Peptides against a protein of PDB entry 8YR4. Designs and how they scored, part 87

Target 1, 309 residues: chain A of PDB entry 8YR4
Amino acid sequence: PRGSPALQLVVLICLGLMGLERALNVLVPIFYRNIVNLLTEKAPWNSLAWTVTSYVFLKFLQGGGTGSTGFVSNLRTFLWIRVQQFTSRRVELLIFSHLHELSLRWHLGRRTGEVLRIADRGTSSVTGLLSYLVFNVIPTLADIIIGIIYFSMFFNAWFGLIVFLCMSLYLTLTIVVTEWRTKFRRAMNTQENATRARAVDSLLNFETVKYYNAESYEVERYREAIIKYQGLEWKSSASLVLLNQTQNLVIGLGLLAGSLLCAYFVTEQKLQVGDYVLFGTYIIQLYMPLNWFGTYYRMIQTNFIDMEN

## One batch from the design tools (peptide; made by RFdiffusion4, then SolubleMPNN)

Design b2_p16_1_s4 (from b2_p16_1, 11 letters changed)
Fold by OpenDDE base, seed 1:
Structure b2_p16_1_s4 (fold): chain B 309 residues (1-309), chain A 16 residues (1-16)
Amino acid sequence: as target 1 above (309 residues)
Amino acid sequence: SELLEKLKKELEKERK
């Protein structure tokens, strides 16, 4: 936002809070490891109580691994409301100005309600895209990179390789399967709109339909349209289940490989029991935002298409 | 993914 230094400061604060969230994502598992190690070593109560209190405080700041429920995330979201409103209003005004520059023929051919709906969709698409990129996609990629670096530096290089291969495969399959699914979703949405249009047209022409006693014929045509829609809906839903299952399998295999390797190193006394818990906790934390990645990718793709129209 | 589709459907319902 070039026009207001106050909003630029808010953006910088939000970026700082995003950096803090990344630090918390590393620190929380470390402190949890330290608690498990201190419990295993039967350390003095004072050290244990301090580490537990510190862990709970960090966990309060981080939230439940989804990032959405943590104090830092809530504060970031709260501060970002003003930036989002500024961006939304700017996009709305640009769309509105562009609509006024359009020919009278374009305005006469479209109902005012349709024009407003296009403007609202365009604004929502841009603001949604920006929020998902800044607050979900970029942080998730950053957490993966930080995870690879952390495991490569503080664990054996094999752990970093497992995380890299697992996350790379997960992202690649998520993109490929999501692009494949988008075809089914578009077909479903097109058929939904066509089915709705037929229903509205039949209802608007109800007098004519009644005059010709064609009610049964119109009902049968509507039924056929519904059956066709449901066939496409099933394909869309089944493809979603396939995506989710594929993602679950990739994460499961990565978790299995890494957990077995960690358990082996603990048995060789190269790692402590707490390090096993750290690995499992960290992989689960990486999985939580990644589960949304396929939905974000679809939303991004839909928003780009809606902006081009 | 299902939760986001539900949330999106709910948000689209609240906006109508």
Scores: peptide ipSAE 0.022, ipTM 0.595, DockQ to the pose 0.105
Fold by OpenDDE base, seed 2:
Structure b2_p16_1_s4 (fold): chain B 309 residues (1-309), chain A 16 residues (1-16)
Amino acid sequence: as target 1 above (309 residues)
Amino acid sequence: SELLEKLKKELEKERK
């Protein structure tokens, strides 16, 4: 972004955060290995608890297996919103201004059919994502139930309770925050349609705009509409980051509580090192589909609201 | 807007 030093700084911070994500991808497995080694060596509880806590903290920063929902990734996504909006707005204004400069022949050549084809591709993608969600949600819910039963029967009942509370809270917060963000998404889409309608009307009336030399005025009106849209888009995108971060916190707390409890029971020789590995692996396996579900549900909900308008 | 972005991408493709 050549025009704003603040946005350049944000880009540099985002690049730094991307570097941190790479470091976390290496550190998290190392700390996990260290936990397994400390458990195998029957290390003192204090060293074990510190290593487990550090691991969970690093895992919270990293997020899921892809890092896409970690704190660092969420922070990067949040900061990047302004850069994306600046770039989008600049491209929008550049194209809009260029369209007003184009010849009558170009405007007459505009195929409304291409616009429809783009919409149809959007709708087909949504339907595919919905099907994918349904096929991932149902198995994930089944896996959660199976997991609760398994941990309740083969582990201490406290593990089953932790998983139950964690997953129930995760699902509940996912629904509640998603319903809350739907309002922002609808408002964004309404303003998007209004901004688009204004652009289309201006471009359809390009002869009149040229006749009155009003191109600069129409560009400024379009800019104002984009700024208003981007204010709503920011709320929508920020609410998405908040959802992801809330989900990450819930899973992080569940992972912390369960991992500490498991580590404690391993030190007391009530559980084996393998049980710790199993618990951690299983919780992560439950989290990954749920995280994707949240992402896809958000994408589908986005696209459904985009289809309703 | 996605249509505008795609129209933009198409217009950017036609401008190339």
Scores: peptide ipSAE 0.000, ipTM 0.332, DockQ to the pose 0.043; fails the geometry check
Fold by OpenDDE base, seed 4:
Structure b2_p16_1_s4 (fold): chain B 309 residues (1-309), chain A 16 residues (1-16)
Amino acid sequence: as target 1 above (309 residues)
Amino acid sequence: SELLEKLKKELEKERK
């Protein structure tokens, strides 16, 4: 934001907090590993208590692994409100200025209320999409890369390869299955609008329907439209379950392969018991944001579809 | 579509 040095400082602080979240995502599993190792070694209570207290404090800063509920994430979100408001206002003014530059023929051909509704939806969609890309997608990709580097350096190259293949397959399948689902969702939304339009038309023509005693016929036509809608809704919902199950299977297979390999290296005394727990914890931490990624990728696609209309 | 592309380009210019 070029116009306010205060907002530029807030953006820099938010970027610094994002860097801190990345550091916490590595440190929290390491401290959890250390707790497990200290418990295994039957270490003195004082050393254990300090490590547990430090872990809980770091976990409070990080949050539940989703990055959505941690103190650092909440502070970042709070500071970002002013930046988002500035960006939103600037986008709204740009859209408004562009609408005024459009030809009189374009304005006469459209209802002003519809134009404003499209502009408002467009602004909210773009601002939400950008905030999502910056605060969820980019950080998650960074955590995956950091994870691959960490496991490749401190465990074995095979662990880095497993994480790479698992996450690459997960992302690819998420995109492909989400694009496939978008067809069912479009068909559902079009049928919902058609069903609603038919209900509104029947109710607006209520006097005519009464005059011809056609109530039973209109109810049956509406029932058929609902059944058609429910058939499309079922396909949309079933495709969501299939997406979630496919994602769970990919993560489950990656977790299985990596956990078996880690267990093998622990039996060979090349890794400690805590390193097994670290691997599982880190994979789960990567999985949680990725589940949200599938939801938001759908929101992105929906917003693009709603702007194409 | 054209408004979205212009908006994306302007937002990319504000990130630089």
Scores: peptide ipSAE 0.000, ipTM 0.364, DockQ to the pose 0.039
Fold by OpenDDE base, seed 3:
Structure b2_p16_1_s4 (fold): chain B 309 residues (1-309), chain A 16 residues (1-16)
Amino acid sequence: as target 1 above (309 residues)
Amino acid sequence: SELLEKLKKELEKERK
């Protein structure tokens, strides 16, 4: 935002809060590990109570691992409202000024309601795209990279490799299956619009339909259109289940390989029992935002297509 | 047509 130093400061604070969320995503599992180790060693109550209190405080700041309900995430979202409003208003005014510069012939050929709908779609697509990139996609990719580095440095290179392979396979399959699903969703949406248009046309011509006693014929045509829509909806829903199951299998294989390797190193006294719990907790924490990655990727792709139209 | 466009706009608002 070039025009307001105050908004630039808010953006910098939001970036700082995003960095703090990344630090919390590493610290929360570490403190949980330390609690498990202190419990295993039967450490004195004072040390245990301090570590538990610190963990609960960090967990409050983080917000249950999704980040979306944490105090830091809520504060970031709250501060970002002003930046989003400024960006949205600027895009809306640019679109509106451009519409006024367009020829009278363009305005006469389109209904005013259609022009406003195109402007609203354009503004929503740009603002939505920016928000999803900055607050969901980029932080998730950063958490994966930080996770790979952390496991490679503090455990063993084998743990970093397992996380790298698991995350790379997960992301690749998510993209490929999401692109495949997008074809079914487009076909479903096209048939939904056609079914709706037919229902609207039948309702607008209600008097004519009554005059010819064609009600049963229109109902049957509408039923056929619904059945055709439901066949496409089923393909879309089944493809979503396939995506979720593929993601679950990749997570399960990564968790299995890493958990077995952790258990082996604990038996050799190279790692503590708390490190086994840390690995499982950290992996599950990395995968929570990734469950939504396919939805975000599809939303980004849809917004790009809606901007090209 | 206007009522259905309003209903569509309300349904699109409830989906946000």
Scores: peptide ipSAE 0.000, ipTM 0.371, DockQ to the pose 0.078

Design b2_p16_2_s1 (from b2_p16_2, 12 letters changed)
Fold by OpenDDE base, seed 2:
Structure b2_p16_2_s1 (fold): chain B 309 residues (1-309), chain A 16 residues (1-16)
Amino acid sequence: as target 1 above (309 residues)
Amino acid sequence: LDEILERQQAEVASLQ
């Protein structure tokens, strides 16, 4: 981004965070291997607990393989919002300015009503998604229940309790944060529509704008509308990062508690090394579809709102 | 849809 040294610094930080993600992608498997080796060697609990805690912390930072966006990815996404907004605004203003430079004959020949019909195609895609969501949400809830029963029967009641508490907290926070986000998305969408309407009205009145040499005025009004939109978009996107990070934190705490408990029981020879691997893999498998639950719930809510209007 | 796509892009970008 030429012209803002602050945005250039943010880009460099984002690139640095991308490099850190690559390092985590190597470190996480190494630490996981080390846990398996320490469990196999019957290493002292202190070394094992430290390695498990370190692994879970690295996995929290990575997010990858859990279907969660990791802390590093969330931080990158959060910082990138301003860079994206700068780029989008620049492109939109260039397009809008160029449209005002086009010939009157081009503007008179353009059916603005066709642009609205492209928006309606978006709504049809949403109905197909609702069916897909129902077929993913219900199985995911079933898988959680099966998981709680499985861990309660085959491991210990404590594992079932950890999974229950983790998944219940995850679902509850996902719903609550998603409902809280819906207001930001609605405000964003309303302002987006208003910004688009202003652009359309300006372009429909092209002849009047040219007659008064008001192109610069219309561009500035459009710029102000974009800035207002981007203020709401930032709240929407930042609230999404907060949702993802909250989800990542809940799963990280559940994985930490369960992995430490599993590792402890393996050291006491009550469980095998394979049981530790099973627990970690199973929790990740339960979590993967749940990460989408917030998106699904919001889509369902959006469709209900769009059907009521 | 855009946030699904954004989340999918973020997930794909976290898997790469």
Scores: peptide ipSAE 0.025, ipTM 0.675, DockQ to the pose 0.068; fails the geometry check
Fold by OpenDDE base, seed 1:
Structure b2_p16_2_s1 (fold): chain B 309 residues (1-309), chain A 16 residues (1-16)
Amino acid sequence: as target 1 above (309 residues)
Amino acid sequence: LDEILERQQAEVASLQ
């Protein structure tokens, strides 16, 4: 961003973090292979435990791959909020200033297209939510229950307990943090609507603004409204990063406990190397849909509140 | 929907 050396440094840090994510994408599979090899060779427990711990730490940094909620991705997303806000505000002010140079006929002709776009968004939202509930939330809850039963019956009661505690803690923290975030999102949406209403009012009064040469005054008032909005947007976005990082931490702890226990039982010849691969794969498969659970839960709550009004 | 779109846009932006 031109004019802020602090934001330029943040961009360079974000580019460095993106490079680190690419390195992690190569290292994580290599460490996973090394665990499988060490299990096959019946390596000493101390070497195996260090390699497993190192793998889980790298996996915590990486996250789940595409849409990764890893520590590095969360840190990048958090730092990027201020860069995005600077760019958005600059573009919005340029567009708003340009709209005040356009004729009244252009403003009157666009109202019908905006109403259609709002209607299409509303209908798409309800249909999308129902599809996400049926095809993602319900199957993921079923997969958790099936996983607890499977690991309790075919592995050991300790594996079923680890999965149960991990998923129960994950769901509980997801709900609690999502309910906490809903307050910030509502405040953001209210301020967005107020900022939009101010822009529409200024543009409807275009003739009066031109008569008094008040374009600079209206732009400054709009800038103040955007700054107030961006303060609430930052709280919403930062709370999302906190949710994602909390989810990543809970899954990382479950993966650590379960992977160490699997590795121990393979070393004692109670489980096979394939069982270690199965556990790791299954936990990763559960993690991918669960990242969206907080979003779905909030969308359900928002739609219920919007239907009660 | 805006958060799903924002997450999908962040996911698409992570693929570019």
Scores: peptide ipSAE 0.024, ipTM 0.662, DockQ to the pose 0.071
Fold by OpenDDE base, seed 5:
Structure b2_p16_2_s1 (fold): chain B 309 residues (1-309), chain A 16 residues (1-16)
Amino acid sequence: as target 1 above (309 residues)
Amino acid sequence: LDEILERQQAEVASLQ
């Protein structure tokens, strides 16, 4: 943000908090490993209690689940509100200024409500896209890279290779299947708009429909449009299930391969029981944000297409 | 946005 040193400092603090989230994503599995090892070794209560307390504190900072609602992420989100508002207002003013520079012929050809809706969609699209890129896509890619490096350094190189292959295949299939399903969503949205337009036109002409006693005919036409929409909706929803199942299968295969390899090395006394738990926990932590990657990729593509029009 | 909501609803529905 040019012109406000306070907002620049807030951006730097938010970037620092994002770095702290990445560190927590590595530390939480490590502390959980250490608890499992201490429990296995029947370690003294004082050492165990300190490690458990430290783990719970780190887990409070990290959060858990798909939204990572930890203290650090909540603090980042809170601080970012002012930056988002500044960016949104700047984009909105640029769009508004540009609309005033457009020819009278362009304004006469469009309804004021449509122009405002385009401006609002444009503002929300650009500001949303930037936020998703910075706060979801980049951090997820960073967590994958950090994971590969961590497993390659502290485990056998085979673990780093399994994570690399699993995540590369996951990302590639997510992109390919998301591009494929985008065609079904476009067809669904086009049919939804056509179905809505027919309903509006029928209701605006209600006097004519009543005069000709054509209510049953208009209801049947609307029913046919709904059935056609639902056929496209089913294709969209089924393609989403296929994406989710493909993603789950790739992660399941990576988890299976890595867990079997961990179990084998634990039986050979090369790794501890806690290292098996660490691997499973870390892979699950990488999987949680990746479920949203297809959604982010689609939003990116849609927003680029909407900016070219 | 609709898919974020759809996935959130599916996740909430899987937890109930």
Scores: peptide ipSAE 0.026, ipTM 0.668, DockQ to the pose 0.092; fails the geometry check
Fold by OpenDDE base, seed 4:
Structure b2_p16_2_s1 (fold): chain B 309 residues (1-309), chain A 16 residues (1-16)
Amino acid sequence: as target 1 above (309 residues)
Amino acid sequence: LDEILERQQAEVASLQ
């Protein structure tokens, strides 16, 4: 944000908090590993109690692995409100000034209320998309890279390869299935709007429908439109379940391959029992934000298409 | 937003 040093400082603090979230995503599994190892070794209560207290404090800062419920994420979101408002207002003023530069012929061909509604949707979409890219997509990609580096350095190179293949396959299938699903969602939304338009048109023409005693005919046409909508809704919902199940299967296969390899290295005394727990915990922590990546990529695509129109 | 709400409702429904 050019012009306010206070908002520039808030952006730097938010970037610092994002770096802290990345550090917490590595530290929380490490402290959980250390608890499991201390429990296995039957360590003295004072060392165990300090490690557990430190883990719970780090977990409070991180949140439930989604990153969205942690104290650091909430503080970042709170500080970002002023930056988002400044960015939104600046984009809205740029769109408004550009609309005033457009020809009178462009304004006469469009209802001013429809143009404003497109501008409001465009501004909200751009600001939402930018916040989404910066706070969810980029951090999740960073956590994957950090995970690959961590497992390649502290485990065998085979673990880094499993995480790389699992996450690459997960992202690729998420994009492909999301693009396929977007067709069903567009068809559903188009049929919903058509069904709603028929209901509104029938109610606006209520006197004419009453005069011709056509109530049963309008109800049957509305029923057929609802059945057609529900058939498209079912395809949209079933495609979401298929996306979630495909994502779960890829993560399940990665977790299986990595957990079997961890168990093998623990039997060879190359890894500790805590390292098995660390791998499972870290993969689950990577999965939680990735489950949302499909929704996010779709919002990105929808907002890009809405900006080209 | 609706899909985020649908996924949150499905995730909450799977935890019950």
Scores: peptide ipSAE 0.024, ipTM 0.660, DockQ to the pose 0.087

Design b2_p16_2_s2 (from b2_p16_2, 13 letters changed)
Fold by OpenDDE base, seed 1:
Structure b2_p16_2_s2 (fold): chain B 309 residues (1-309), chain A 16 residues (1-16)
Amino acid sequence: as target 1 above (309 residues)
Amino acid sequence: LQEILEEQRREIESLL
């Protein structure tokens, strides 16, 4: 935001907090590893208690695997409210200015309430997309890269390769299956609007329908439109389940391959028991933001499709 | 961020 140095400072602080979250995502598994190793070695209570206390403090800062409940994430979200409000207001004013530049013929053809709803959806979509890209997509990609580097340097190149292949396949399948789902969702929304328009038109022409005793005919046409809508809704919902299951399978296979390899290296005494726990914990931490990816991409896509109509 | 916002603005402006 070029207009206010205060908001630029807030953005820089939020970026610094995002960097801190990335550091926490590496440190939390490391400290958890160290606890497991100290427990295995039967280390003295003082060393164990210090490491556990440090882990719990870092976990409080990080939050749960969703990242949304951590102190750092909450502080970032709180500071970002002002930036989001500034961005929202800027987009809303730009849309409003553009609406005033449009021809009188465009305004006479549209209901003012529909135009405002499109403007509100547009503003919400842009601000939602921006917040999602900055706080979920970019951080998740960074965590994947950091993970590949970390596992390649401190474990073995094979672990880095497993994470790379798993995450690359996950992202690729998520994009491809989501683009495929877009067609079903567009068809569903178009049929929903058509079904609603028929209901409104039938009710506006109620006197004519009553005069011709065509009530049963209009009800049957509406029923056919609902059945057609439900057929498209089912395809949309089934395609979502397929996406979620495909994502779960890819991560399950990556977790299986990496966990078996880690267990093998522990049996050969090349890795410690804590390193097995670190790998599992880190992969689960990568999964949680990626699962949100599929949900937010759907939300954004809904909002864009709802603006095209 | 401004470039993405301007691209999204241009998309919205093209739909309006």
Scores: peptide ipSAE 0.000, ipTM 0.351, DockQ to the pose 0.052
Fold by OpenDDE base, seed 2:
Structure b2_p16_2_s2 (fold): chain B 309 residues (1-309), chain A 16 residues (1-16)
Amino acid sequence: as target 1 above (309 residues)
Amino acid sequence: LQEILEEQRREIESLL
């Protein structure tokens, strides 16, 4: 962004965070290996607990297997919103101004059908995502139930309780925060439609705008509408980051509690090292589909709201 | 423009 040193700094911070994500992708497996080794060597509880806590903290920073829901990724996404909005606004204004510089012959030749085709591509993507989500939700819920039963029967009942509480809290918060963010999405879409309508009306009345030499005035009005839209878009996007971070915190706490408890029981020779690996792997396997469910549910709900408007 | 906006949208969707 050539015009704002603040946005350039944000880009550099985002690049730094991307580098940190790569470092975490290497460190997390190393710490996980170290836990397995310490458990195998029957290391003292203090060293084990510190390594487990450090691993869970690093895993919280990294997030899921893709890193997309980690604290660092969420922070990057949050900071990037302003850069994206600046770029989008600049492109939109550049094209809108260029459209007002085009010949009358071009404006008379325009087909309204292209705008409809963009909308139809959006809607088709939504329907595919809905189907994918439904086919992932039901299996994920089944896997959670199976997991709770498995950990309750083959592990201590406390593990089943931790998984139950973690997943129940995760699902509940996902629903509640998603319903809360729906308000911001609806407000954003309403303002997007109003901004588009203004642009369409300005371009439909191109001859009148040219007759009055009002191109600069229409561009400034469009800029103001974009700024208002971007204020609502920021709330929508920030609410999404908040949801992802809340989900990451819940899973992080569940993983911490369960991993510490598992490590303790391995130290007491009540569980094997393999049981620790199993617990950690299973919780991560439950989290990944749930995270995708949260993302897709949000996307679908977004897209349903986009279809209602 | 549509291509740029779709590419930006895909970048956003890939970051989600």
Scores: peptide ipSAE 0.013, ipTM 0.426, DockQ to the pose 0.113
Fold by OpenDDE base, seed 4:
Structure b2_p16_2_s2 (fold): chain B 309 residues (1-309), chain A 16 residues (1-16)
Amino acid sequence: as target 1 above (309 residues)
Amino acid sequence: LQEILEEQRREIESLL
């Protein structure tokens, strides 16, 4: 934000906190590994208690691996409120200025209330999209890259390859299945609007419907529209379950391949038991933000579809 | 409006 050095400093602090979250995402699994190794070695209680306390403190800073509930993430979100408000206000003013530059013929051809509603939805969508991209997508991609480097360097090149293939396949299938699902979502939204419009029209014409005793006919037409809507809703919901299941299968196969390989290297005494736990913990930590990615990508698509209508 | 919002998005992404 060029206009306020205070907001620029807040952005730099937020970027620093994002870097700290990336460090925590590596450190938390390492400390958990160390606890498992110390338990296996029957280490003295003082060393174990200090490592457990340090792990719990780091886990409090990180949160549940979702990046949404940790102290660092909450502090970042709190500091970002002022930056988001500045960005939102700037977008709103730019849209409003542009609307005033549009021809009188454009304004006379549209209902001013619809234009404002589209502008408000658009502003909220763009601001939400940017915040999501910066705070969830970029960090998750960074964690994947850090994970590939870490596993390639400290385990074996095969682990880095498994993580790379698993995450690349996961992202590709998420995009492709979500684009396929968008067609069902559009068809559902158009039928929802048509069903609502029919209900509103029937209720606005209530006197005419009563005059012709056509209540049963209007109810049956509304029932048919609901059944048609529910058929499209089922396709949209079933496509979501298919997306989630496809994502779960890809992660499950990656976890299986990597866990079997890790178990093999532990049996050869090349890795410790804690390294097996580290791999599983780190893959689960990558999976949680990626599940949110599928949810937010759906919100983004919904907002874009709602702007197209 | 979508094109304008995408241009404004790109401009905001360049200013962040």
Scores: peptide ipSAE 0.013, ipTM 0.423, DockQ to the pose 0.045
Fold by OpenDDE base, seed 5:
Structure b2_p16_2_s2 (fold): chain B 309 residues (1-309), chain A 16 residues (1-16)
Amino acid sequence: as target 1 above (309 residues)
Amino acid sequence: LQEILEEQRREIESLL
């Protein structure tokens, strides 16, 4: 934000906290590996207790990885409130000033409530989109890249390749299936609006419906509209289950391939038992925020469409 | 957690 050095410092602190979250996402699995190795070696209690205490402290700071309610994420979200409020207020004032530059004829042709609803949607879409990009999408992509580099450098190039192929396939299928699902949602929303309009028209004409004893006819017409809506809703909901199951299958195949490869290297004494646990823990940490990626991608598309209108 | 995640995803998908 230009004009307040205090808010610029808060943005820099939030970016520093985002970097700390990325470091914690790598360190937490490493400390968990070290606990498993120390337990396997029957290490002295003092070394084990220190490593466990350090792990629990790092896990408190992290929470559950990207998008979790860990201490660092909560502190970042708390500090960002003032930056979001400043950005929202600036967008609202820009929209409001632009509305005052428009001709009186434009204002007379529209209801003030519709203009305010468009302004509120525009502000919410811009501020929401920026928050989702900065706090959910970019960090998740960064964690994937860091994961590929880490596994390629410290395990074997094959682990980095498995993570790369798994995450690339996951993202591609998420985009393709989400675009396919958008057709079912648009059809559902159109039918919902038509069903609601029909109910409102029937209730506004209540006296006419009573005069002709047409209540049974209007109820049957409303029932047919509901059945048609539910047929579209089922397609939308079933397509969501298909997306989630496809995502689960891709992660499951990546986890299977990587876990078998880890187990093989442990049997050859090239890796320790803790390295097997590290791989599984890190893949699960990547999966948790990625499950939301389909929802974020859809929200981004909706907000872009709402900004163009 | 997956059920809560699916329910929250359904709620966010119902609100959008």
Scores: peptide ipSAE 0.012, ipTM 0.462, DockQ to the pose 0.134

